# Designs tried in a protein design run: peptides against a protein of PDB entry 7AL2. Part 66

Target 1, 85 residues: chain A of PDB entry 7AL2
Amino acid sequence: YEIMLIRPKTIDDINYVVDQVLEESNPVILDLSFLEKESPANFKLAGEKIKQMRSNYGAEALLLSRCNDKNLIIIAPKGVSLVRK

## One batch from the design tools (peptide; made by RFdiffusion4, then SolubleMPNN)

Design b2_p22_6_s3 (from b2_p22_6, 11 letters changed)
Fold by OpenDDE base, seed 5:
Structure b2_p22_6_s3 (fold): chain B 85 residues (1-85), chain A 22 residues (1-22)
Amino acid sequence: as target 1 above (85 residues)
Amino acid sequence: SPLDEDVIKEGLELIEEEKLKE
């Protein structure tokens, strides 16, 4: 699989993340700082999608960092384990 | 705005189930 890196700016980008996780089974490292700053509504939408992927599809989402004007999250599809060493 | 802040807070609650560091 591939690890996707994206800083979503639009709803299309959010849907792209969903497709990568659910359809392609690719982990995604995403920075939500743009949406948080420019579109609170779409930021919340992204959060809703993440929760849905956790609840309904067994995805795992981990907040990596929220500081210094960044909001980094890794989303792993079902079958890809996130391990803290 | 305060309204936007509330929306952001709600979004964070949806996301921040697991945290690596903080």
Scores: peptide ipSAE 0.471, ipTM 0.802, DockQ to the pose 0.088
Fold by OpenDDE base, seed 1:
Structure b2_p22_6_s3 (fold): chain B 85 residues (1-85), chain A 22 residues (1-22)
Amino acid sequence: as target 1 above (85 residues)
Amino acid sequence: SPLDEDVIKEGLELIEEEKLKE
């Protein structure tokens, strides 16, 4: 698999993330800071999609860092384990 | 705006279920 890195700016980008996780089974590292600043509605939409992937498809999502500049999340598809050591 | 802050809060509740421990 590949690890995708993206800072979503549009709904199309959000759907791209969903496709990468569910169809391609690729982990995705997201920076949601653009949506948080520029489109609260799409930021919430991204959250809804992440919850759906957790609830319905066994994805795992972990907040890596949140500060004034970045909001980094990793989403792993079912079968890819996120391990903290 | 206060409305935007509420929406952001709701989004954070959806996204930030698990946090990397620092």
Scores: peptide ipSAE 0.472, ipTM 0.803, DockQ to the pose 0.090
Fold by OpenDDE base, seed 3:
Structure b2_p22_6_s3 (fold): chain B 85 residues (1-85), chain A 22 residues (1-22)
Amino acid sequence: as target 1 above (85 residues)
Amino acid sequence: SPLDEDVIKEGLELIEEEKLKE
């Protein structure tokens, strides 16, 4: 698999993340800081999509870092395990 | 705005189920 890195700015970008996780089975490291600042509605939408992927498709999601200019999250599709050592 | 802040808070609750320990 590939690990995708993206800072979503549009709904198309959000849907791209969903497609990468669910259809391509690729982990995604995303920075949601742009949406948080520029579109709270789309930020919430991204959160809803992450919850749906967790609840319905067995994805895992982990907050890596949150500060003023970063909101880094890794999303792993079912079959790719996120392990803390 | 307060409305935007509430929406952001709700989004964070949806996202931040698990956090990496620093």
Scores: peptide ipSAE 0.472, ipTM 0.804, DockQ to the pose 0.092
Fold by OpenDDE base, seed 2:
Order: structure tokens, then sequence, then C-alpha cells
Structure b2_p22_6_s3 (fold): chain B 85 residues (1-85), chain A 22 residues (1-22)
């Protein structure tokens, strides 16, 4: 698999993330800071998609960092384990 | 705005759901 890195700006980007996780089985490292600042609605939408992927498809998601200008999250598809030591 | 802050908070709660369960 590949690890995708993306800072989503549009709904299309959000759907791209979903596709990468669910269809391609690629982990995705997200920076949601753009959506958080520029589109709270789409930020929430991204959260809803993450929850859906967890609830319905066995994905895992972990907040890596939330600070100034960064909101980093890793999403792993089912079958890819996130291990925190 | 307060509305935006609430929306952001809701989004964060969705994202951090697994942490809430821990």
Amino acid sequence: as target 1 above (85 residues)
Amino acid sequence: SPLDEDVIKEGLELIEEEKLKE
C-alpha cells in the first residue's frame, strides 16, 4: 500500500480521502487545518466521513497533532494496524 | 463565530471518537 498525504480543501478532496481508505486500502495522513479555517461545514463533513469509515468499514483514525495551522490525523483502512507505543 | 466554533467542536468530537472511548 501507499501512504497518502493530503491537506483537503474541497469536498472532492474529502471524497478522495474516502476513496483512498476504502477502495485503495491506503492509509492517509490528513491536515484538516484548511477546512477548519475556511469551511467549518466541510470540516465537520470530514469528521462525519471519518466516523463513518470507523463505524461501517473498520477504519482507524488517530489525531496526531492539533496546533497552530495544523490538524493532523492519520486514517488507516481495515487491515492496516495503527500502533501507538 | 459561535456557530462556526460549535461546528468545529462537533467535527473534532467526531474525529476524536476513539479517544473518547479510551
Scores: peptide ipSAE 0.470, ipTM 0.802, DockQ to the pose 0.075

Design b2_p22_6_s4 (from b2_p22_6, 12 letters changed)
Fold by OpenDDE base, seed 5:
Structure b2_p22_6_s4 (fold): chain B 85 residues (1-85), chain A 22 residues (1-22)
Amino acid sequence: as target 1 above (85 residues)
Amino acid sequence: SPLDESVIKEGEKLIEEEKLKE
């Protein structure tokens, strides 16, 4: 698999993330900082889609870093385990 | 294709969490 990196800015970007995780089985490292600042609505949408992937498809999401400039989350598809050691 | 809200399985609830696993 590939690891995709994206800082979503649009709904299309959010859907791209969903496609990568669910259809391509690629982990995605997200920076949600743009949406958080610029579009509360799309930020919420992104969160809901992450919840959907977790709840319905066995995806796993892990917060990597949270600060003023970053909101980094990795989303892994089912079958790719996120392990902290 | 993009995932639609309609893909959510009938009768299932989303796991509501205020924060992601850290």
Scores: peptide ipSAE 0.022, ipTM 0.520, DockQ to the pose 0.046; fails the geometry check
Fold by OpenDDE base, seed 2:
Structure b2_p22_6_s4 (fold): chain B 85 residues (1-85), chain A 22 residues (1-22)
Amino acid sequence: as target 1 above (85 residues)
Amino acid sequence: SPLDESVIKEGEKLIEEEKLKE
């Protein structure tokens, strides 16, 4: 698999993330800071889709970093384990 | 591009681990 890196800006970007996780089985490291600042509606949408992937498809989501201008999350598809030492 | 080098760099820096809450 590949690890995808993205800072979503549009609904298409959000759907790209969903596709990568669910269809391609690729982990995604994403920065939600743009949506959080520029589009509350799409930020909410992104969050809902992440929740759905966790609840319905066995995805795992982990917060990597949260500061003033960063909201970094890794989403791992079912079958890819996030392991902490 | 949705790619951002800052995201790459920060992604390598795990702070406090926390599951995304539902």
Scores: peptide ipSAE 0.016, ipTM 0.514, DockQ to the pose 0.062
Fold by OpenDDE base, seed 4:
Structure b2_p22_6_s4 (fold): chain B 85 residues (1-85), chain A 22 residues (1-22)
Amino acid sequence: as target 1 above (85 residues)
Amino acid sequence: SPLDESVIKEGEKLIEEEKLKE
């Protein structure tokens, strides 16, 4: 698999993340800082889609870094385990 | 849009596990 890196800015970008996780089974390292700052509606939408992937498709989402300018999350598809030592 | 590699390198991995809540 590939690890995708994306800072989504549009709904199309959000849907791209969903496709990568659910259809391509690729982990995604995702920075939500743009949406959080620029579009509360799309930020909420992104969160809801992440919730759906976790609840319905066995995806896992882990916060990697959170600060004023970064909101880094890794989303792992079912079959790719996130393990912390 | 792809993430800038510098953003990832500057990111500090959280010490405690922080999973997004359902």
Scores: peptide ipSAE 0.015, ipTM 0.503, DockQ to the pose 0.062
Fold by OpenDDE base, seed 1:
Structure b2_p22_6_s4 (fold): chain B 85 residues (1-85), chain A 22 residues (1-22)
Amino acid sequence: as target 1 above (85 residues)
Amino acid sequence: SPLDESVIKEGEKLIEEEKLKE
């Protein structure tokens, strides 16, 4: 698999994330800071999509870093485990 | 928040943000 990195700006970007996780089985490292600041509606949509992937498809989502400038999350598809060492 | 505990696993960060750039 590949690890995708993206800072979504549009609904198309959000759907790209969904496709990467569910169709391509690629982990995605997201920076949601743009949506959080510029589009509250799409930020909420992104959160709903993440919840759906977790609830319905066995994806796992973990906060990597949250500060004033970044909101970094990794989403792993089912079969790719996130492990702390 | 759309990214509260119901959306993501909480805990210490796995990486330093300065190690990741876009």
Scores: peptide ipSAE 0.042, ipTM 0.576, DockQ to the pose 0.305

Design b2_p22_7_s1 (from b2_p22_7, 7 letters changed)
Fold by OpenDDE base, seed 5:
Structure b2_p22_7_s1 (fold): chain B 85 residues (1-85), chain A 22 residues (1-22)
Amino acid sequence: as target 1 above (85 residues)
Amino acid sequence: SWFEEMGIEPLKEGEKVELVRE
């Protein structure tokens, strides 16, 4: 499987992430820093979609890095387990 | 914090994560 790094800036980007996770069954590394700083509405939307993927579709998520200019989250689709070592 | 509000746990510094296809 493929892992994509994406820093979403638009609703289309957010929906692309959802498609990767739910339709393509690919894990995605998200940098939410742009939305967090530039679009509270779309940041909230992205968060809701992450919640939905986790709650309704069996996705897992981990925060990889959180600092002033980064908000890195890995989302794994159902069928890909995130195992901490 | 943001991730706490989202209910997403952090990977600890120095910790590894393995992606395992089921």
Scores: peptide ipSAE 0.582, ipTM 0.909, DockQ to the pose 0.930
Fold by OpenDDE base, seed 1:
Structure b2_p22_7_s1 (fold): chain B 85 residues (1-85), chain A 22 residues (1-22)
Amino acid sequence: as target 1 above (85 residues)
Amino acid sequence: SWFEEMGIEPLKEGEKVELVRE
């Protein structure tokens, strides 16, 4: 399977992430740093989408990196387990 | 913190994560 790295900047990018997880069943490495710094509204929207994917569709998520220029979250769709070793 | 409010746990430095397709 494919793992996509994306740093969303628009609502379309956010929806593309949702499509990758829910429709394509692909894990996504998501960098939220742009939205966090540039659009509080879209950052909140992205967070809501992540919550919905986890709550309603069985997605899992882990924080990979958090610093001043990165906010990296891996999101795995239902059927792809994230197993920490 | 943001991720705590989101309920997303961090992967610690040195840890590995395996993606297992079921």
Scores: peptide ipSAE 0.584, ipTM 0.910, DockQ to the pose 0.906
Fold by OpenDDE base, seed 3:
Structure b2_p22_7_s1 (fold): chain B 85 residues (1-85), chain A 22 residues (1-22)
Amino acid sequence: as target 1 above (85 residues)
Amino acid sequence: SWFEEMGIEPLKEGEKVELVRE
């Protein structure tokens, strides 16, 4: 399976992530740093989408890196387990 | 941060994560 790295900048990008996770069943590595810095509204939207995927669709998430210019999260769809070693 | 509020746990440096498709 494929794992995509994406740094969303628009609502279309956010929806593309949702499609990858829910429709394509692909895990995604997200960098939310652009939205956090440039668009509080779209950052909030992205967070709500992540919450919905976890709460309603069985997605899992881990924070990979958080610093000044990075906000990396891995999102795994239902059927792909994240197992820490 | 909202990560903490959402309960999204961090992967620690040096730790590995395996993606297991079922």
Scores: peptide ipSAE 0.583, ipTM 0.909, DockQ to the pose 0.885
Fold by OpenDDE base, seed 2:
Structure b2_p22_7_s1 (fold): chain B 85 residues (1-85), chain A 22 residues (1-22)
Amino acid sequence: as target 1 above (85 residues)
Amino acid sequence: SWFEEMGIEPLKEGEKVELVRE
């Protein structure tokens, strides 16, 4: 499988992430720092999409890094388990 | 924090995460 690093900036980018997780079954590393700073509305939308993927489609999520410059979360589709070691 | 509200737990520094395809 492929793991994509993406820093979404638009609704199209958010939908692309959803497609990668739900349709392509690929884990995605998300940097939400752009949306958090530049678009509160789209940041909220991205959050809702993550909630939906977790609640309704069995996706898992893990925070990788949180600092002033980064907001990195890995999203894994159903069928890819995230196991901490 | 936002992550706590979302129920997303953090990976700790030095910790590893394995992605296992089922």
Scores: peptide ipSAE 0.580, ipTM 0.909, DockQ to the pose 0.901

Design b2_p22_7_s2 (from b2_p22_7, 6 letters changed)
Fold by OpenDDE base, seed 1:
Structure b2_p22_7_s2 (fold): chain B 85 residues (1-85), chain A 22 residues (1-22)
Amino acid sequence: as target 1 above (85 residues)
Amino acid sequence: SPFEEWGIEPLKEGEKVELVRE
């Protein structure tokens, strides 16, 4: 399977992430650093979408890194388990 | 942390994560 790296800047980008997870069943490496800096509203929206995907669609998510210029989260769709070792 | 509110836990440095398709 394919893993997409994306740093969303718009609501359309956020929805594209949702489509990758829910429709394409692809894991996503998500960098929220742009939204966190440039749009608190869309940053919150992105987080709420992740929460919804976890709560309603069986997605899993882990924070990989948070620093000055990176805010990396891995999101796995239902059917792809994230196993920490 | 907003991630705590969203239920997103951190992967610790040194940990590995395996993606397993079911």
Scores: peptide ipSAE 0.680, ipTM 0.934, DockQ to the pose 0.921
Fold by OpenDDE base, seed 5:
Structure b2_p22_7_s2 (fold): chain B 85 residues (1-85), chain A 22 residues (1-22)
Amino acid sequence: as target 1 above (85 residues)
Amino acid sequence: SPFEEWGIEPLKEGEKVELVRE
């Protein structure tokens, strides 16, 4: 299956991520560093979307890395388990 | 952190994560 890397910059990008996870059942590696720096509101929105996907749709998410240049989260749709080892 | 609010835990350095399609 496909794993998409995306660094969203707009609400449309955020919604595209949601579509990939919920509609296409594709895992996503999400870089929130742009939104965190440029739009606190959209950064919060993205986080709320992740929370909603976890709470309501069985998605899983892990923070992979957080630094100045990257804010990487892996999101797995329902049907894909994230197993730490 | 905001990630705690969103229920997103960190993968620790040195850990591996496996994606398993069910």
Scores: peptide ipSAE 0.681, ipTM 0.934, DockQ to the pose 0.911
Fold by OpenDDE base, seed 2:
Structure b2_p22_7_s2 (fold): chain B 85 residues (1-85), chain A 22 residues (1-22)
Amino acid sequence: as target 1 above (85 residues)
Amino acid sequence: SPFEEWGIEPLKEGEKVELVRE
């Protein structure tokens, strides 16, 4: 499978992430640092989309790194388990 | 933390994560 790395900047980017997870069944590593700084509304929207994918579509998500310039999250689609070791 | 509200748990420093396709 393919793992997408994306730093979303627009609503279209957020929807692209959703498509990768739900339609393409690809894990995604996304950096939310741009949205958190430049668009609090879209940052919240992105988070709500992740919550919805977890709650309604069996996706899993982990925070990989949280610092001043990066908010790295891995999202796995249904059928891909994230196992912490 | 907003991530807690969204149900996103942190991976701990030094911890590994394995992706397993079912």
Scores: peptide ipSAE 0.680, ipTM 0.934, DockQ to the pose 0.935
Fold by OpenDDE base, seed 3:
Structure b2_p22_7_s2 (fold): chain B 85 residues (1-85), chain A 22 residues (1-22)
Amino acid sequence: as target 1 above (85 residues)
Amino acid sequence: SPFEEWGIEPLKEGEKVELVRE
């Protein structure tokens, strides 16, 4: 499988991430740093989408890094487990 | 943090994560 790195800037980008996880069953490395700085509303929306995917669709998510210019989250779709070692 | 509200836990420094396709 392929793992995509994406730094969303628009709602369309957020929905693209959702499609990758739920429809394509692809894991995604997500950088939310742009939305956190430029659009609090879309940042919140992105987080709520992740919560929904976890709660309702069996997705898993881990925070990889958070600093001034980086906010990395790995999201795995149902069928791909994130196993901590 | 907002991640707590979204249920997103952190991977700690030095920790590894494996993706396992089932």
Scores: peptide ipSAE 0.680, ipTM 0.934, DockQ to the pose 0.939

Design b2_p22_7_s3 (from b2_p22_7, 6 letters changed)
Fold by OpenDDE base, seed 4:
Structure b2_p22_7_s3 (fold): chain B 85 residues (1-85), chain A 22 residues (1-22)
Amino acid sequence: as target 1 above (85 residues)
Amino acid sequence: SWFEEMGIEPLEEGEKVELVRE
């Protein structure tokens, strides 16, 4: 499988992330820092999508790093477990 | 914090995460 690092800036980017996780079954590392700073509405939307993927589609997520310039979340699709070690 | 509201746990510094395909 492939893991993509993406820093979404638009709704299309958010939907692409959803497609990667749900349709392609690929883990994604998200940098949400752009949305958090530039679009509260789209940041909220991204969060809602993450919640939906976890609640309804069996996705898992971990926060990797959060600072002023980065907000990194790894999201794994159903069938890929995130095991902390 | 927002990640706490979202129920997403943080990976701690120095900790590893393995992605295991089921």
Scores: peptide ipSAE 0.574, ipTM 0.907, DockQ to the pose 0.929
Fold by OpenDDE base, seed 5:
Structure b2_p22_7_s3 (fold): chain B 85 residues (1-85), chain A 22 residues (1-22)
Amino acid sequence: as target 1 above (85 residues)
Amino acid sequence: SWFEEMGIEPLEEGEKVELVRE
């Protein structure tokens, strides 16, 4: 499987992430720093979609890094387990 | 924090994560 790094800036980007996780069954590394800074509404939307993927579709998520200019989350689709070592 | 509100746990510094296809 492939892992994509994406820094979403638009609703279309957010929906693309959802498609990667739910339809393509690919893990995604998200940098939410742009949305967090530039669009509280879309940041909230992204968060809600992550919650939905986890709650309803068996996705897993981990926060990888949180700093001034990065907000990195890995999302794994159902069928890909995140095993902490 | 924001990730607490989102219900997402952090990977600890120095910790590894393995992606395992089921």
Scores: peptide ipSAE 0.572, ipTM 0.906, DockQ to the pose 0.942
Fold by OpenDDE base, seed 1:
Structure b2_p22_7_s3 (fold): chain B 85 residues (1-85), chain A 22 residues (1-22)
Amino acid sequence: as target 1 above (85 residues)
Amino acid sequence: SWFEEMGIEPLEEGEKVELVRE
């Protein structure tokens, strides 16, 4: 399977992430640093979408890195388990 | 922090994560 690395900047990008997880069943490495710095509203929206995917569709998520220029979350769709080793 | 409010746990430095397709 393919893993997408994306740093969303728009609502369309956020929806693309949702499509990758829910429709394509692909894990996504998501860099939220742009939204966090540039759009509090869209950052909140992205967070809500992540919550919805986890709560309603069985997605899993882990924080990979958070620093001044990156905010990396891995999101796995239902059917792809994230197992920490 | 925001990830704590979102309930997303961090992967610690040195840890590995395996993606297992079921």
Scores: peptide ipSAE 0.574, ipTM 0.907, DockQ to the pose 0.924
Fold by OpenDDE base, seed 2:
Structure b2_p22_7_s3 (fold): chain B 85 residues (1-85), chain A 22 residues (1-22)
Amino acid sequence: as target 1 above (85 residues)
Amino acid sequence: SWFEEMGIEPLEEGEKVELVRE
């Protein structure tokens, strides 16, 4: 499988992330720092999409880094387990 | 934080995460 690092800036980018997780079954490393800073509405939308993927489609999520410059979360699709070591 | 409210756990520095395809 492929793991993509993406820093979404638009609704199209958010939907692309959803497609990667739900349709392509690829884990995604998300940097939400742009949306958090530049678009409160799209940041909220991204959050709702992550919530839906976890609640309804069995996706898992893990916070990788939260600082002033980055907001990194890994999202894994159903069938890919995230195991902390 | 938003992550805490969402119940998304943090990976600690130095910790590893393994991705296991089922």
Scores: peptide ipSAE 0.572, ipTM 0.907, DockQ to the pose 0.890

Design b2_p22_7_s4 (from b2_p22_7, 7 letters changed)
Fold by OpenDDE base, seed 3:
Structure b2_p22_7_s4 (fold): chain B 85 residues (1-85), chain A 22 residues (1-22)
Amino acid sequence: as target 1 above (85 residues)
Amino acid sequence: SWAEEMGIEPLKEGEKIELVKE
């Protein structure tokens, strides 16, 4: 599998993340810091998509880094387990 | 925090994750 690193800036970027996780079965490392700062509406949308992927599609997520300018999360699709060691 | 509200657990510094394809 492939791992995508992306800092989404648009709705198209958010949908691309969803496609990577649900359709391509690829893990994604997300930085949500741009949306959080520049678009509260799209930040909320991204959060809702993450919730849906976890609740309805078996995706897993871990917070990698949270500070003033970062909100890094790894999301793994169903079929790729995130195991903490 | 936002992550807490989302129920997303943090990976602590020094911890490792393994991605296992099923």
Scores: peptide ipSAE 0.639, ipTM 0.927, DockQ to the pose 0.890
Fold by OpenDDE base, seed 5:
Structure b2_p22_7_s4 (fold): chain B 85 residues (1-85), chain A 22 residues (1-22)
Amino acid sequence: as target 1 above (85 residues)
Amino acid sequence: SWAEEMGIEPLKEGEKIELVKE
């Protein structure tokens, strides 16, 4: 599998992330810092999509870093487990 | 925190993650 790093800026970017996780079964490292700063509405939407992927499609997520101007999350699709060691 | 509200657990400093393909 491939791991993609993306910092979404648009709804199209958000949907691309969803496609990567659900359709391509690729883990994604997300930086939500742009949306959080620039678009509260799209930030909320991104969060809702993450919740949906986890609750409905078996995706897993971990927060990698949350600090000033950074919001890094790794999302793994069903079939790729995130194991903490 | 936002992550807590989202129910997303944090990776702690010094921890490792392994991606295991099932």
Scores: peptide ipSAE 0.638, ipTM 0.927, DockQ to the pose 0.918
Fold by OpenDDE base, seed 2:
Order: sequence, then structure tokens, then C-alpha cells
Structure b2_p22_7_s4 (fold): chain B 85 residues (1-85), chain A 22 residues (1-22)
Amino acid sequence: as target 1 above (85 residues)
Amino acid sequence: SWAEEMGIEPLKEGEKIELVKE
């Protein structure tokens, strides 16, 4: 599998992330810092998508880093286990 | 924190992630 790093800026970017996780079964490292700063509405949307992927599609997520200019989360699709060591 | 509100656990400094394809 491929692990994609993306910092979404648009709704299309958010949907691309969803496609990577649900359709391509690729883990994604997601930086939500742009949306959090620039678009409260799209930030909320991204959060809802993450919730849906976890609740309805078996995705897993971990927070990697949270600081002033980063909100890094790894999302793994169903079939790829995230194991903390 | 936002992550706590989302119920997303943090990876701690020094921890490792293993991605296991099933």
C-alpha cells in the first residue's frame, strides 16, 4: 500500500482523502491545519468525514502531532491495522 | 483538545506505529 501525505485545502481534497481510505485502501497522513485556520466549515466537514470513516467503515485513526501549525492524523483503512508499540 | 473531542488517541513521543496489512 501507499501512504499519502496531504494537507487538504478544499472540499475536493477532503473527498480525495475519503477515496484514498475507503476506495483505494491506502493509509493517509492528514494535516488539517490549513482547514482549521482558513475554513471552519470545511474543517468541520473533514471531522465529520473522519467520524464517518471510523464509525461506519472500520477506519482507525491516531493523532501524530498537534501544535500551532500542524494537526497531523494518520488514518488507516479497514484491513490495515494500526498497532502502537 | 480537539482530538479528545473527536475520540482520536494520540501517539506518544517515542512510540512506534506498525501498519499491518491484513
Scores: peptide ipSAE 0.637, ipTM 0.927, DockQ to the pose 0.894
Fold by OpenDDE base, seed 1:
Structure b2_p22_7_s4 (fold): chain B 85 residues (1-85), chain A 22 residues (1-22)
Amino acid sequence: as target 1 above (85 residues)
Amino acid sequence: SWAEEMGIEPLKEGEKIELVKE
């Protein structure tokens, strides 16, 4: 599998993340800091998409870093387990 | 925090994650 790093800026970017996780079965490292600062509506949408992927499609997620300019989350599709060690 | 509200657990500094393809 491939791991993508993306800092979504648009709805198209959000949907691309969903496609990577659900259709391509690729883990994604997300930086949500742009949406959080620049688009409250799209930030909320991104959160809803993450919730849906976790609730309905068995995706897993971990928070990697949360600070003033970063909101980093790794999300893994069903079939790729995140094991903490 | 936002992540807490989302129910997303944090990875602690120094902690490792392994991605295991099933």
Scores: peptide ipSAE 0.637, ipTM 0.927, DockQ to the pose 0.889

